# Ledger of designs, part 32: peptides against a protein of PDB entry 5KEZ

Target 1, 320 residues: chain A of PDB entry 5KEZ
Amino acid sequence: NVAIYNPFRPWWERYQPVSYKLCTRSGNEDEFRNMVTRCNNVGVRIYVDAVINHMCGNAVSAGTSSTCGSYFNPGSRDFPAVPYSGWDFNDGKCKTGSGDIENYNDATQVRDCRLTGLLDLALEKDYVRSKIAEYMNHLIDIGVAGFRLDASKHMWPGDIKAILDKLHNLNSNWFPAGSKPFIYQEVIDLGGEPIKSSDYFGNGRVTEFKYGAKLGTVIRKWNGEKMSYLKNWGEGWGFVPSDRALVFVDNHDNQRGHGAGGASILTFWDARLYKMAVGFMLAHPYGFTRVMSSYRWPRQFQNGNDVNDWVGPPNNNGVI

## One batch from the design tools (peptide; made by RFdiffusion4, then SolubleMPNN)

Design b1_p10_8_s4 (from b1_p10_8, 5 letters changed)
Fold by OpenDDE base, seed 3:
Structure b1_p10_8_s4 (fold): chain B 320 residues (1-320), chain A 10 residues (1-10)
Amino acid sequence: as target 1 above (320 residues)
Amino acid sequence: GSATRADAVP
């Protein structure tokens, strides 16, 4: 991915890929392979956060400032380490003036335009699908168990399916023969927009952002909410079917006040309430659970926004 | 100047 130095090595640089090389702030491919092997050998499975909707931001300077030294040029849409070129992006398809998503009530914009300037891949192209599948298959062959598909809301479900149809079975050294990768898709659906979580049920599980938002409201006792109202928690609260839901109290985005959930989201900053929420989630049978492991950073609020929301995990001069 | 990932919420 891109190495960002202003601000200094933020967490979100990880979501700006310039290649599919397994060479990052966390280590190289050999170290990753070693970790996967060690984890699998003790029954711990690895699920990769796969960034396949886009490459890096369009405003990033061209050069070799990347975690594996690969050259890239956002201006010309040149990512030779893949390789991608201008033919592999949706620039000509997006009809907004900025090239970015401007109206989230326009499903076509949401999927064909750039998410906050991130260069949007033309996932309708078999070439692009194949390059992504090759990346994911390499990970599968290493021994990962599945994937979180980042920014799934911004990809056409059919394009996702086409990629998934190219995937190998899981590595038989650790998984039963014929096993398929576990897939869950990040889709923010709190209602009110044309893109629905149900659009993605055919590809795998979907993140249920209503879960953390509503649970936070209840545990905070906002709006007269009571714990007793959780009697019909799950589908009874309008959530997606349990067998399609991946649930969580917080994630890296809404922990920082971004994305879905708003101020109701409970985080480790409110330790007591957070423990209550996580405990409840783990005790309740609804959905597939995900527990967040995060870190503290020096929050500084200005005009209601944390100006240090970019701060990444503890590191040694940018290396984790 | 860097692109920060953020999704809109309804």
Scores: peptide ipSAE 0.034, ipTM 0.763, DockQ to the pose 0.504
Fold by OpenDDE base, seed 4:
Structure b1_p10_8_s4 (fold): chain B 320 residues (1-320), chain A 10 residues (1-10)
Amino acid sequence: as target 1 above (320 residues)
Amino acid sequence: GSATRADAVP
């Protein structure tokens, strides 16, 4: 991914890929292989956050400022380490003036235009699908158990399906023969927009953002909400079917006031309430649970926004 | 309101 130095190595640089090389702030491919092996050997499975909707931001300067030193040029859509070129992006397909998503009530914009300036891959192309599948298959062959598909809301479900259909079975050294990768898709659906979580059920599980938002309201006792109202928690609250749901109290985005959930989202900053919410989530059978592991950073609010929301995890001069 | 993921672009 791109190496950002202003601000200094933010967490979000990881979501701006310039190649599919396993070479980042977290280590190199050999170290990753070692970690996966060690984890698998003790029954801990690895699921990779796969950033496949886009490459880096369109405004990032060309050069070799990347975690693996690969050259890239956003201006010319040149990512030779893949390789991608101008033919592999949705330039011209997006009809907005800016090239970015401008109206989230337009499903076509949401999927064909750039997410906050991130260069949008033309996932309709078999070439692009194959390059992504190659990346994911490499990880599968290393021994990962599955994937979180980042920004799935911004990809056409059929394009995702086409990629998934190219995937290998899991590594038989650790998984039963014929096992398929576990897939969960990040789809922000709190209602009110045309893209629905159900559009993606055919590909795997989806993130249920209503879970954290509603649970936060209940735990905070907002709007007269009571714990007793959780009696029919899950489908009874209008959430997706349990077997399609990946649930969580918070994620890295809404922990920072971004994304879905608003002020209701509980985080470690409210330790007692957060523990209550996480405890409830783990005790309740609805959905596949995900527990957030995060860190404190020096928050500095200006005009209601944390100007330090970019701060990444504890590191040694940028190396995690 | 819009349910968006806000990613920073340098």
Scores: peptide ipSAE 0.034, ipTM 0.771, DockQ to the pose 0.112
Fold by OpenDDE base, seed 5:
Structure b1_p10_8_s4 (fold): chain B 320 residues (1-320), chain A 10 residues (1-10)
Amino acid sequence: as target 1 above (320 residues)
Amino acid sequence: GSATRADAVP
């Protein structure tokens, strides 16, 4: 991914890929292989956060300022380490003046325009699908158990399916022969927008963002909500079917006040309430649960916004 | 100049 120095190595640089090389601040490919092997050997499975909707930001300077030193040129859409070129992006499909998503009530914008400037890949192209599948298959062959598909809301479900149809079976050294990768898709659907979680059920599980948002409201006792109302928690609250749900109290985005749930989202900053929420989640049978492990950062609120929401994990001068 | 990552949610 791109190496960003202003601000200094933010968390979100990881979501700006310039190649599919397994070479980041987390380590190199050999170190990753080693980790996956050691984890699998003790029954801990690895699920990769796969960033396949986009490459890096349009405004990032061309050069070799990346975690593995690969050259890239956002301006010309040149990512030779893949390789991608201008033909592999949705620039011509997006009809907004900025090239970015401007209206989330327009599904075509959401899927064909840039997410906050991130260069949007043309996933309709078999070439692009194949390059992504090669990346994911490399990970599968290493021994990962599945994937979180980042920004799935911004990809057409059929394009995702086409990629998934190219995937290998899981590594038989650790998984039963014929096992398929576990897929869960990040789709933010709190209602009121045209793109629905149900659009993606055919590809795998979907993040249920209503879960954390509503649970936060209940535990905070907002709007007269009571814990007793959780008696029919899950489908009874209008959530997706349990076998399609990936549930969580918070994630890295809404932990920073971004995206789904707003102020209702409980985080480790609200320790007591957070423990209640996580405890309830783990005790309740609805959905596949995900527990957040995060870090503290020096929050600095200005006009209700944390100006340090970019701060990444603890590091020593950029080295994790 | 660097793009952040955020989805719009109701």
Scores: peptide ipSAE 0.034, ipTM 0.758, DockQ to the pose 0.542
Fold by OpenDDE base, seed 1:
Structure b1_p10_8_s4 (fold): chain B 320 residues (1-320), chain A 10 residues (1-10)
Amino acid sequence: as target 1 above (320 residues)
Amino acid sequence: GSATRADAVP
């Protein structure tokens, strides 16, 4: 991914890829292989956060300022380490003046335009699908069990399916022959927008962002909410079917006050209430559960916003 | 400025 130095190596640089090489501030490919092997040998499975909707920001300077040292040029859409070129992006398909998503009530903008300036890949192209599949298959062959598909809301479900159809079976050294990768898709659907979580059910599970948002209001006792109201928690609250739901109390985005849930989201900063929420989630039989493991950072609030919400995780891999 | 990753919730 791109190396961002202002602010200094933020967490979100990890979501700005310039190659599919397995060398980031989290480690190199050999270290990753070692980790996957060691985990699989004790029954711990690995699911990769796969960023396949886009490459880096359109405003990032060209050069070799990346974690693997690969050259890239956002201005010319040149990513030779893949390789991608101007033919592989949706620049001509997006019809907004800025090239960015401007109206989230327009599904075509949401999927064909840039998410906050991130160069949008033309996933309708078989070439692009194949390059992504090669990346994911490399991970599968290493021994990962599946994937979180980042920014799935911004990809056409059919394009995702086309990529998934190219994937290998899981590595038979650790998984039964013929096993398929576990897939869950990040889709933010709080209602009121044209793109629905149900659009993606055919590809795998989806994130249920209503879960953490509503649970937070209940545990905080906002608006007269009571724990007893959780009796029909799940489908009874209008959530997606349990067998399609990936549920969580918080994620890295809404932990920082961004995205779905707002101030209702409980985090480790609200220690007592957070433990209650996580405990409830683990005890209640709805959805596939995900527990957050995060880190502390020096929060600095200005006008209600943490100006240090960019701070990335602790790292000991030097300057890479 | 540089593009940042954020949830796509308007």
Scores: peptide ipSAE 0.033, ipTM 0.760, DockQ to the pose 0.594

## One batch from the design tools (peptide; made by RFdiffusion4, then SolubleMPNN)

Design b1_p11_1_s1 (from b1_p11_1, 5 letters changed)
Fold by OpenDDE base, seed 2:
Structure b1_p11_1_s1 (fold): chain B 320 residues (1-320), chain A 11 residues (1-11)
Amino acid sequence: as target 1 above (320 residues)
Amino acid sequence: SFSNPSPALFK
């Protein structure tokens, strides 16, 4: 991914890929392979956060300022380490003046235009699908158990399916022969927008963002909500079917006060209420549960916004 | 009431 130095190595640089090399601030490919092996040997399975919707931001300077030193040029859409070129992006397909998503009520913009300036990959092309599948298959062959598909809302479900159909079975050194990778898709659906979680059920599980939002409201006792109302928690509250849901109290985005869920989202900053919410989630039989492991950072609010929401995990001069 | 989710912050 790109190496950003202003601000100094933010968490979000990891979501701006310039190659599919397993070479980041977390380590190189050999170190990753070693970690996967050690984890699998003690029954801990690895699921990769796969960034396959886009490459880096269109405004990032060209050069070799990346975690593995790979050259890239956002201006010319040149990513030779893949390789991608101008033919592999949706620049000509997006119809907005800016090239960015401008209206989230327009499903075609949401999927064909750039998410906050991130260069949008042409996932309709078999070449692009194959490059992504090669990346994911390399991870599968190393021994990962599955994937979180980042920004799935911004990809056509059929394009995702086409990529998934190219995937290998899991590594038989640790998984039963014929095992398929576990897939869960990040889709933000709180209602009111055209893209629905149900559009993605055919590909795997989907993140249920209503879960953390509604649970936060109940635990905070907002709007007269009571814990007793959680008796029919799950489908009874209008959530997706349990076998399609991946549930969580918070994620890295809404923990920083933005993204889906608003002010209702509970985080470790409110420790007592957060423990109640996480405890309830783990005890109640709905969905596949995900528990957040995070860190404190020096929050600095200006005009209601944390100007330090970019701060990544603890590191030593950029090395994690 | 919940506001529309903001786009992810990547820059």
Scores: peptide ipSAE 0.039, ipTM 0.794, DockQ to the pose 0.105
Fold by OpenDDE base, seed 4:
Structure b1_p11_1_s1 (fold): chain B 320 residues (1-320), chain A 11 residues (1-11)
Amino acid sequence: as target 1 above (320 residues)
Amino acid sequence: SFSNPSPALFK
């Protein structure tokens, strides 16, 4: 991914890929292989956060400022380490004036235009699908158990399916023969927009953002909400089917006060309430649970926004 | 009952 130094190595640089090389702030491919092996050997499975909707931002300077030194040129859509070129992006397909998503009520914009300037891959192309599948299959071969598909809302479900259909079975050294990768898709669906979580059920599980938002409201006792109302928690609250749900109290985005859920989202900053929410989540059978492990950073709020929301995890001069 | 746009934070 791109290496950003202003601000200094923010967490979000990881979501701006320039190659599919396993060479990042977390280590190189050999170190990753070693980690996956050691984890698998003790029954801990690895699920990779796969960024396959886009490459880096269109405004990032061309050059070799990347975690593995790969050259890239956003202006010309040149990512030779893949390789991608101008033919592999949706520039001509997006019809907005800016080239960015301007209206989230337009599903076509949401999927064909750039997410906040991130170069949008033409996932309709078999070439692009195959390059992504190659990346994911390499990870499967290493021994990962599955994937979180980042920004799935911004990809056509059929394109995702086409990629998934190219995936190999899991590594038989650790998984039963014929095992398929565990897939969960990040889709923000709180209602009110045309893209629905149900559009993606055919590909795997989906993030249920209503879970954290609603639970936060209840635990905070907002709007007269009571714990007794949780009697029919899950589908009874309008959530997706349990077998399609990945549930969580918070994620890295809404932990920083952005994205889905708003102020209702509980985080470790409110330790007591957060523990209550996480405890409830783990005790309740609805959905596949995900527990957040995060870190403190020096928050500085200006006009309701944390100007330090870019701060990444504890690191040694940028290396995690 | 929640309605939020879906912004990204990394730009």
Scores: peptide ipSAE 0.041, ipTM 0.795, DockQ to the pose 0.099
Fold by OpenDDE base, seed 1:
Structure b1_p11_1_s1 (fold): chain B 320 residues (1-320), chain A 11 residues (1-11)
Amino acid sequence: as target 1 above (320 residues)
Amino acid sequence: SFSNPSPALFK
């Protein structure tokens, strides 16, 4: 991915790829392969956060300022480490003046325009689909069990399916022959917008962002909410079917006040309430559960916003 | 160097 130095190596630089090389601040490919093997050998499975909707920001300077030193040029849409060129992006398809998503009530913009400047891949092209599939298949062959598909809301479900149809079976050294990768898709659907979580059910599970948002209000006792109201928690609260839901109390975005959920989201900063919410989630039989493991950072609030919400995880790998 | 907007802001 791109190396961002202002602010200094933020967490979100990891979501600005310039290649599909396994060479980042988290480690190199050999280290990753070693981890996957060691984890699989003790029954711990790995699911990769796959960033396949886009490449890096369009305004990032061209050069080799990346975690694996690969050259890239956002201005000319050149990513030779893949390779991608100007023909592999949706620049000509997006009809907004800025080239970015401007109206989330327009599904075409949401899927064909740039997410906050991130160069949007033309996933309708078989070439692009194949390059992504090659990346994911490499991970499958290493021994991963599945994927979180980042920014799935911004990809056409049919394009995702076309990629998934190219995937190998899981590695038979650790999984039964013929096993398929576990897929869950990040789709923010709190209602009121045209793109729905149900659009993606055919590809795998989806994130249910209503879960953490509503649970937060209940645990916080906002608006007269009571825990006794959780009797029909799940589908009874208007959530997606249990067998399609991946549920969580918080994620890395809304933990920082970003994305879906707002101020209701419970985090480790509110330790007691957070433990209550996580405990409830693990005890209640709805959806596939995900528990967050995060870190503290030096929060600095200005006008109600944490100006240090960019701070990435602790690391000691130097200039990588 | 310059700052790039966080993808999280408008996701």
Scores: peptide ipSAE 0.037, ipTM 0.766, DockQ to the pose 0.411
Fold by OpenDDE base, seed 5:
Structure b1_p11_1_s1 (fold): chain B 320 residues (1-320), chain A 11 residues (1-11)
Amino acid sequence: as target 1 above (320 residues)
Amino acid sequence: SFSNPSPALFK
């Protein structure tokens, strides 16, 4: 991914890829293989956060300022480490003046335009699908168990399916022969927008963002809500079917006051309430549960906004 | 109003 120095190595630089090389601030490919092997050997499975909707931001300077030193040129859409070129992006499909998503009520913009300037991959192209599948298959062959598909609402479900259809079976050294990768898709659907979580059920599980938002409201006792109202928690609250749901109290985005859920989202900053919410989530059978492991950062609020929401995990001068 | 997308913080 790109290396951002202003602000200094923010967490979100990781979501601006310039190649599919397993070479980041977390380590190199050999170190990754080692981790996957050690984890698998004790029954801990690895699921990769796969950033396949886009490459880096269009405004990032060209050069070799990346975690593995790979050259890239956002201006010309040149990512030779893949390789991608200008033919592999949706610039010509997006009809907005800025090239970015401007109206989330327009599903075509949401999927064909750039997410906050991130260069949008043309996932309709078999070439692009194959490059992504090659990346994911390499991970599968290493021994990962599945994937979180980042920014899935920004990809056409059919394009995702086409990629998934190219995937290998899981590594038989650790998984039963013929096993398929576990897929969960990040889709923010709180209602009121055209893109629905149900659009993606055919590809795997989806994130249920209503879960954390509603649970936060209940635990906080907002609007007179009571814990007893949770007796029909799950589908009874309008959530997706349990077998399609991946549930969580918070994620890295809404933990920072951004994303789905707003102020209702409970985080480790509200320790007591957070423990109640996580405890309830783990005790209740609805959905596939995900527990957040985060870190404390120096929050600094200005006009209600944390100006340090960019701060990444603890590091030593950029080295994790 | 529309929900905030998670990658909104990426730039």
Scores: peptide ipSAE 0.044, ipTM 0.808, DockQ to the pose 0.144

Design b1_p11_1_s2 (from b1_p11_1, 5 letters changed)
Fold by OpenDDE base, seed 5:
Parts: structure tokens; sequence; C-alpha cells
Structure b1_p11_1_s2 (fold): chain B 320 residues (1-320), chain A 11 residues (1-11)
């Protein structure tokens, strides 16, 4: 991914890829292989956060300022380490003036335009699908168990399916022969917008963002909500079917006040309430559960916004 | 309102 120095190595630089090399601040490919092997050998499975909707931001300077030193040029859409070129992006499809998503009530913008400037891959192209599948298959062959598909809301479900159809079976050294990768898709659907979680059920599980938002409201006792109202928690609250749901109290985005849930989202900053919410989630059978592991950062609120919401994990001068 | 978790600084 790109190396951002202003601000200094923010968490979100990780989501600006310039190649599919397993070469980041977390380590190199050999180290990753070693980790996957060690984890699999003790029954811990690895699921990769796969960033396949986009490459880096369009405004990032060209050069080799990346975690693996790979050259890239956002201006010309040149990513030779893949390789991608200008033919592999949706610039011509997006009809907005900025090239970015401007209206989330327009599904075509949401899927064909840039997410806050991130260069949007043309996933309709078999070439692009194949490059992504090659990346994911390499991970599967290493021994990962599946994937979180980042920004799935911004990809056409059919394009995702086309990629998934190219995937290998899981590594038989650790998984039964013929096993398929576990897929969960990040889709924000709180209602009121055209893109629905149900659009993606055919590809795998989806994130249920209503879960954390509603649970936060209940635990906080907002609007007269009571714990007893959770007696029909899950489908009874309008959530997706349990076998399609991946549930969580918070994620890295809404932990910072971004995205779905707003102020209702419980985080480790609200320790007691958070423990209650996580405990309830783990005790209740609805959905596939995900527990957040995070860190403290020096929050500084200005006009209700944390100006340090960019701060990434603890590091020593950029080294994790 | 829009459902978008991505901060503006992503560019």
Amino acid sequence: as target 1 above (320 residues)
Amino acid sequence: SFSNPVPALFK
C-alpha cells in the first residue's frame, strides 16, 4: 500500500493498495506464511481483509513511496506491480463531476464512482477479476480460511461472484478436501438507501451494521429502550437472516464515529457498557460473531470531531 | 444521510 507521512502513517493507508504483494508494515510474505502455518496448526484460522474494490487515492503522488517499494502512478492509473493500467478503472463509467460518489441514493454512483478519491477498479473486466482472484488464490494456497471483502457495497454483486467462482479450494493440509473459502462482505445497510445487504447474500455472509447500532441504543437505555426488548433479538428486529449475518459491536470505522451507527456505537472507551454489549453478543446465537481488538489513541475533539481519528496502531517511528 | 465509513482523508 501507499506510505502516507502526512498525517504520519495513518491506519487508513492500509486500504490504499498499489500491488497485491504480501509486503506491508505487518511483514513480508515469508513471515505471513509462517504465521498462517503456526495458526492453522493450533486451530486458529486466518481471514484476510481483502481490498479489491479500488487501488490508492487519485491524488497520491506517483513514485515508489509504498510499503514494498513498488512503483505506482495514480494520475495515469499505472500500477505495474499488478499490472493495472488506465483500462482497468471505472473513470469513464462514473458520471459525477468530481469522479467521486456524490449521492448514495444513486446505486450506480456508489458502485462505479470513486470512494473518496480511491481509484475504482473495473470489476466487470475479466482481466481485473482474474488478477484479484490470483491474489486471493495465492492467499488460499498459503492456507487462509477466507476473506472479508472490503467495500463490498461499492462492488456489483455479480462481479464479486465472478471473482469468487475463480477461487481455489482451501489448502488440504489443514482443511477437508473440497472446502470453500469463508466469505463475509462489508455492506452498510441501515435502510433508506438503494443498496441492500440482501443483494449480496448469494456471495456469502454480510455485515449487519444494525446490530451494533441497535444494541448500543438498548444498552445505553436511549429512547426508553430496555434489555427485555432483546427477547426477539435478530430477525425479529429486522436484521438479516442469522445464517447471512456477521455481527459485531463496533469496527475500526464506527469506533471513530465514522459511518453507520453514530453515537450509539459502543466502544472500549465506554468500558462497562461495551463489556455488557460484547457479552450479550457472544451469549446470543444470532449471526456469526466478530470481536474487536483495538487500541487507545490521543483523542482530541474539535467541534465534536476527533482530529486524531487517523491515528493507527502503536508503533515505533512507523515500525509496528 | 449517507452510509459511508470512509474518512475524507483517504485521498
Scores: peptide ipSAE 0.042, ipTM 0.794, DockQ to the pose 0.133
Fold by OpenDDE base, seed 4:
Structure b1_p11_1_s2 (fold): chain B 320 residues (1-320), chain A 11 residues (1-11)
Amino acid sequence: as target 1 above (320 residues)
Amino acid sequence: SFSNPVPALFK
């Protein structure tokens, strides 16, 4: 991914890929292989956050400022380490004036235009699908158990399916023969927009953002909500089917007040309420649970926004 | 239900 130095190595640089090389702030490929092996050997499985919707931001300077030194040029859509070129992006398909998503009520914009300037890959192309599949299959071969598909809302479900259909079975050294990768898709669906979580059920589980938002409201006792109302928690609250849901109290985005959930989202900053919410989540059978492990940073609010929301995890001069 | 747009996090 791109290496950003202003601000200094923010967390979000990880979501701006310039190659599919396993060479990042967390280590190189050999170190990753070693970790996966050690984890698998003790029954801990690895699920990779796969960024396959886009490459880096269109405004990032061309050069070799990347975690593995690979050259890239956003202006010309040149990512030779893949390789991708201008033919592999949706520049001509997006019809907005800016090239960015301007209206989230337009599903075609949401999927064909750039997410906040991130160069949008043409996932309709078999070439692009194959390059992504190669990346994911390499990870499967290493021994990962599955994937979180980042920004799935911004990809056509059929394109995702086409990629998933190219995936190998899991590594038989640790998984039963014929095992398929576990897939969960990040889809923000809080209602009111045309793209629905149900559009993605055929590909695997989806993130249920209503979960954290609603649970936060209940635990905070907002709007007269009571714990007794949780009697029919899950599908009874309008959430996706349990076998399609990945649930969580917070994630890295809404922990910072971004993405989905708003002020209702509970985080470690509100320790007591957060523990209550996480405890309830783990005790309740609805959905596949995900527990957040985060860190403190020096928050500085200006006009309701934390100007330090870019701060990444504890690191040694940028290396995690 | 409510909707939250994705903010410009990467700029």
Scores: peptide ipSAE 0.038, ipTM 0.780, DockQ to the pose 0.080
Fold by OpenDDE base, seed 2:
Structure b1_p11_1_s2 (fold): chain B 320 residues (1-320), chain A 11 residues (1-11)
Amino acid sequence: as target 1 above (320 residues)
Amino acid sequence: SFSNPVPALFK
């Protein structure tokens, strides 16, 4: 991914890929292999956060300022480490004036235009699908158990399916022969927008953002909500079917006040309420649960916004 | 409705 130095190595640089090389602030490919092996040997499975909707931001300077040293040029859509070129992006397909998503009520914009300036990959192309599949298959062959698909809302479900159909079975050194990778897709669906979680059920599980939002409201006792109302928690609250749901109290985005959920989202900053919410989630039989492991950072609020929301995990001069 | 679900700083 791109290496950003202003601000100094923010967490979000990891979501701006310039190659599919397994070389990041967390380590190189050999170190990753060792980690996967050690984890698998004690029954801990690894799921990769796969960023496959886009490459880096269109405004990032060209050069070799990346975690693996790979050259890239956003202006010319040149990513030779893949390789991708101008033919592999949706620039000509997006019809907005800016090239960015401007209207989230237009499903075509949401999927064909750039997410906040991130160069949008042409996932309709078999070449692009194959490059992504090669990346994911390399991870599968190393021994990962599955994937979180980042920004799935911004990809056509059929394009995702086409990529998934190219995936190998899991590594038989640790998984039963014929095992398939576990897939869960990040889709923000709180209602009121054209893209629905149900559009993605055919590909795997989907993040249920209503879960954390509604649970936060109940635990905070907002709007007269009571814990007793959680008796039919799950499908009874209008959530997706349990076998399609991945549930969580918070994620890295809404922990920083961004993304779906709003002010109701509970985080470790409110420790008592957060423990109540997480405890309830783990005790109640709905969905596949995900528990957040995060960190404190020096929050600095200006005009209601944390100007330090970019701060990444504890590190030693940029090395995690 | 969320018009910008991802921070603009990602640019």
Scores: peptide ipSAE 0.045, ipTM 0.796, DockQ to the pose 0.124
Fold by OpenDDE base, seed 1:
Structure b1_p11_1_s2 (fold): chain B 320 residues (1-320), chain A 11 residues (1-11)
Amino acid sequence: as target 1 above (320 residues)
Amino acid sequence: SFSNPVPALFK
């Protein structure tokens, strides 16, 4: 991914790829392979957060400022480490003046335009699909069990399906022959917009962002809500079917006040209430559960916003 | 309206 130095190596640089090489601030490919092997050997499975909707921001300076040292040029859409070129992006398809998504009530913009400047890959092209599939198949070969598909809301479900159809079975050294990768898709659907979680059910599970938002409101006792109202928690609250839901109390985004859920989201900063929420989630039989493991950072609020919400995870590997 | 929480600093 790109190496961002202002602010200094933020968490979100990891979501700006310039190649599909496995060398980042989290480690190199050998270290990753070693981890996956050791985890699999004790029954711990690995699911990769796969960023396949886009490459880096269009305004990032060209050069070799990347974790693997690969050259890239956002201005010319040149990513030779893949390789991608200008033919592999949706620049000509997006019809907005800025080239970015401007109206989330327009599904075409949401899927064909840039997410806040991130160069949008032309996933309708078989070439692009194949390059992504090769990346994911490499991970499958290493021994991962599945994937979180980042920014799935911004990809056409059919394009995702086309990529998934190219995936190999899981590594038979650890998984039964013929096993398929576990897929869950990040889709923010709180209602009121054209893109729905149900559009993606055919590809795998979907994140249910209503879960953390509503649970937070209940546990905080906002609007007179009571825990007794959780009697029909799940589908009874209008959530997606249990067998399609991946549920969580918080994620890395809304933990920082971003995205779906707003101020209702419970986090480790509110330890007691957070433990109650996580405990309830693990006890209640709805959806596939995900527990967050995060870190503290020096929060600094200005005008209600944490100006240090960019701070990345602790590490000791320098500026690689 | 809600959006994916991508920081504006991506530009």
Scores: peptide ipSAE 0.048, ipTM 0.789, DockQ to the pose 0.109

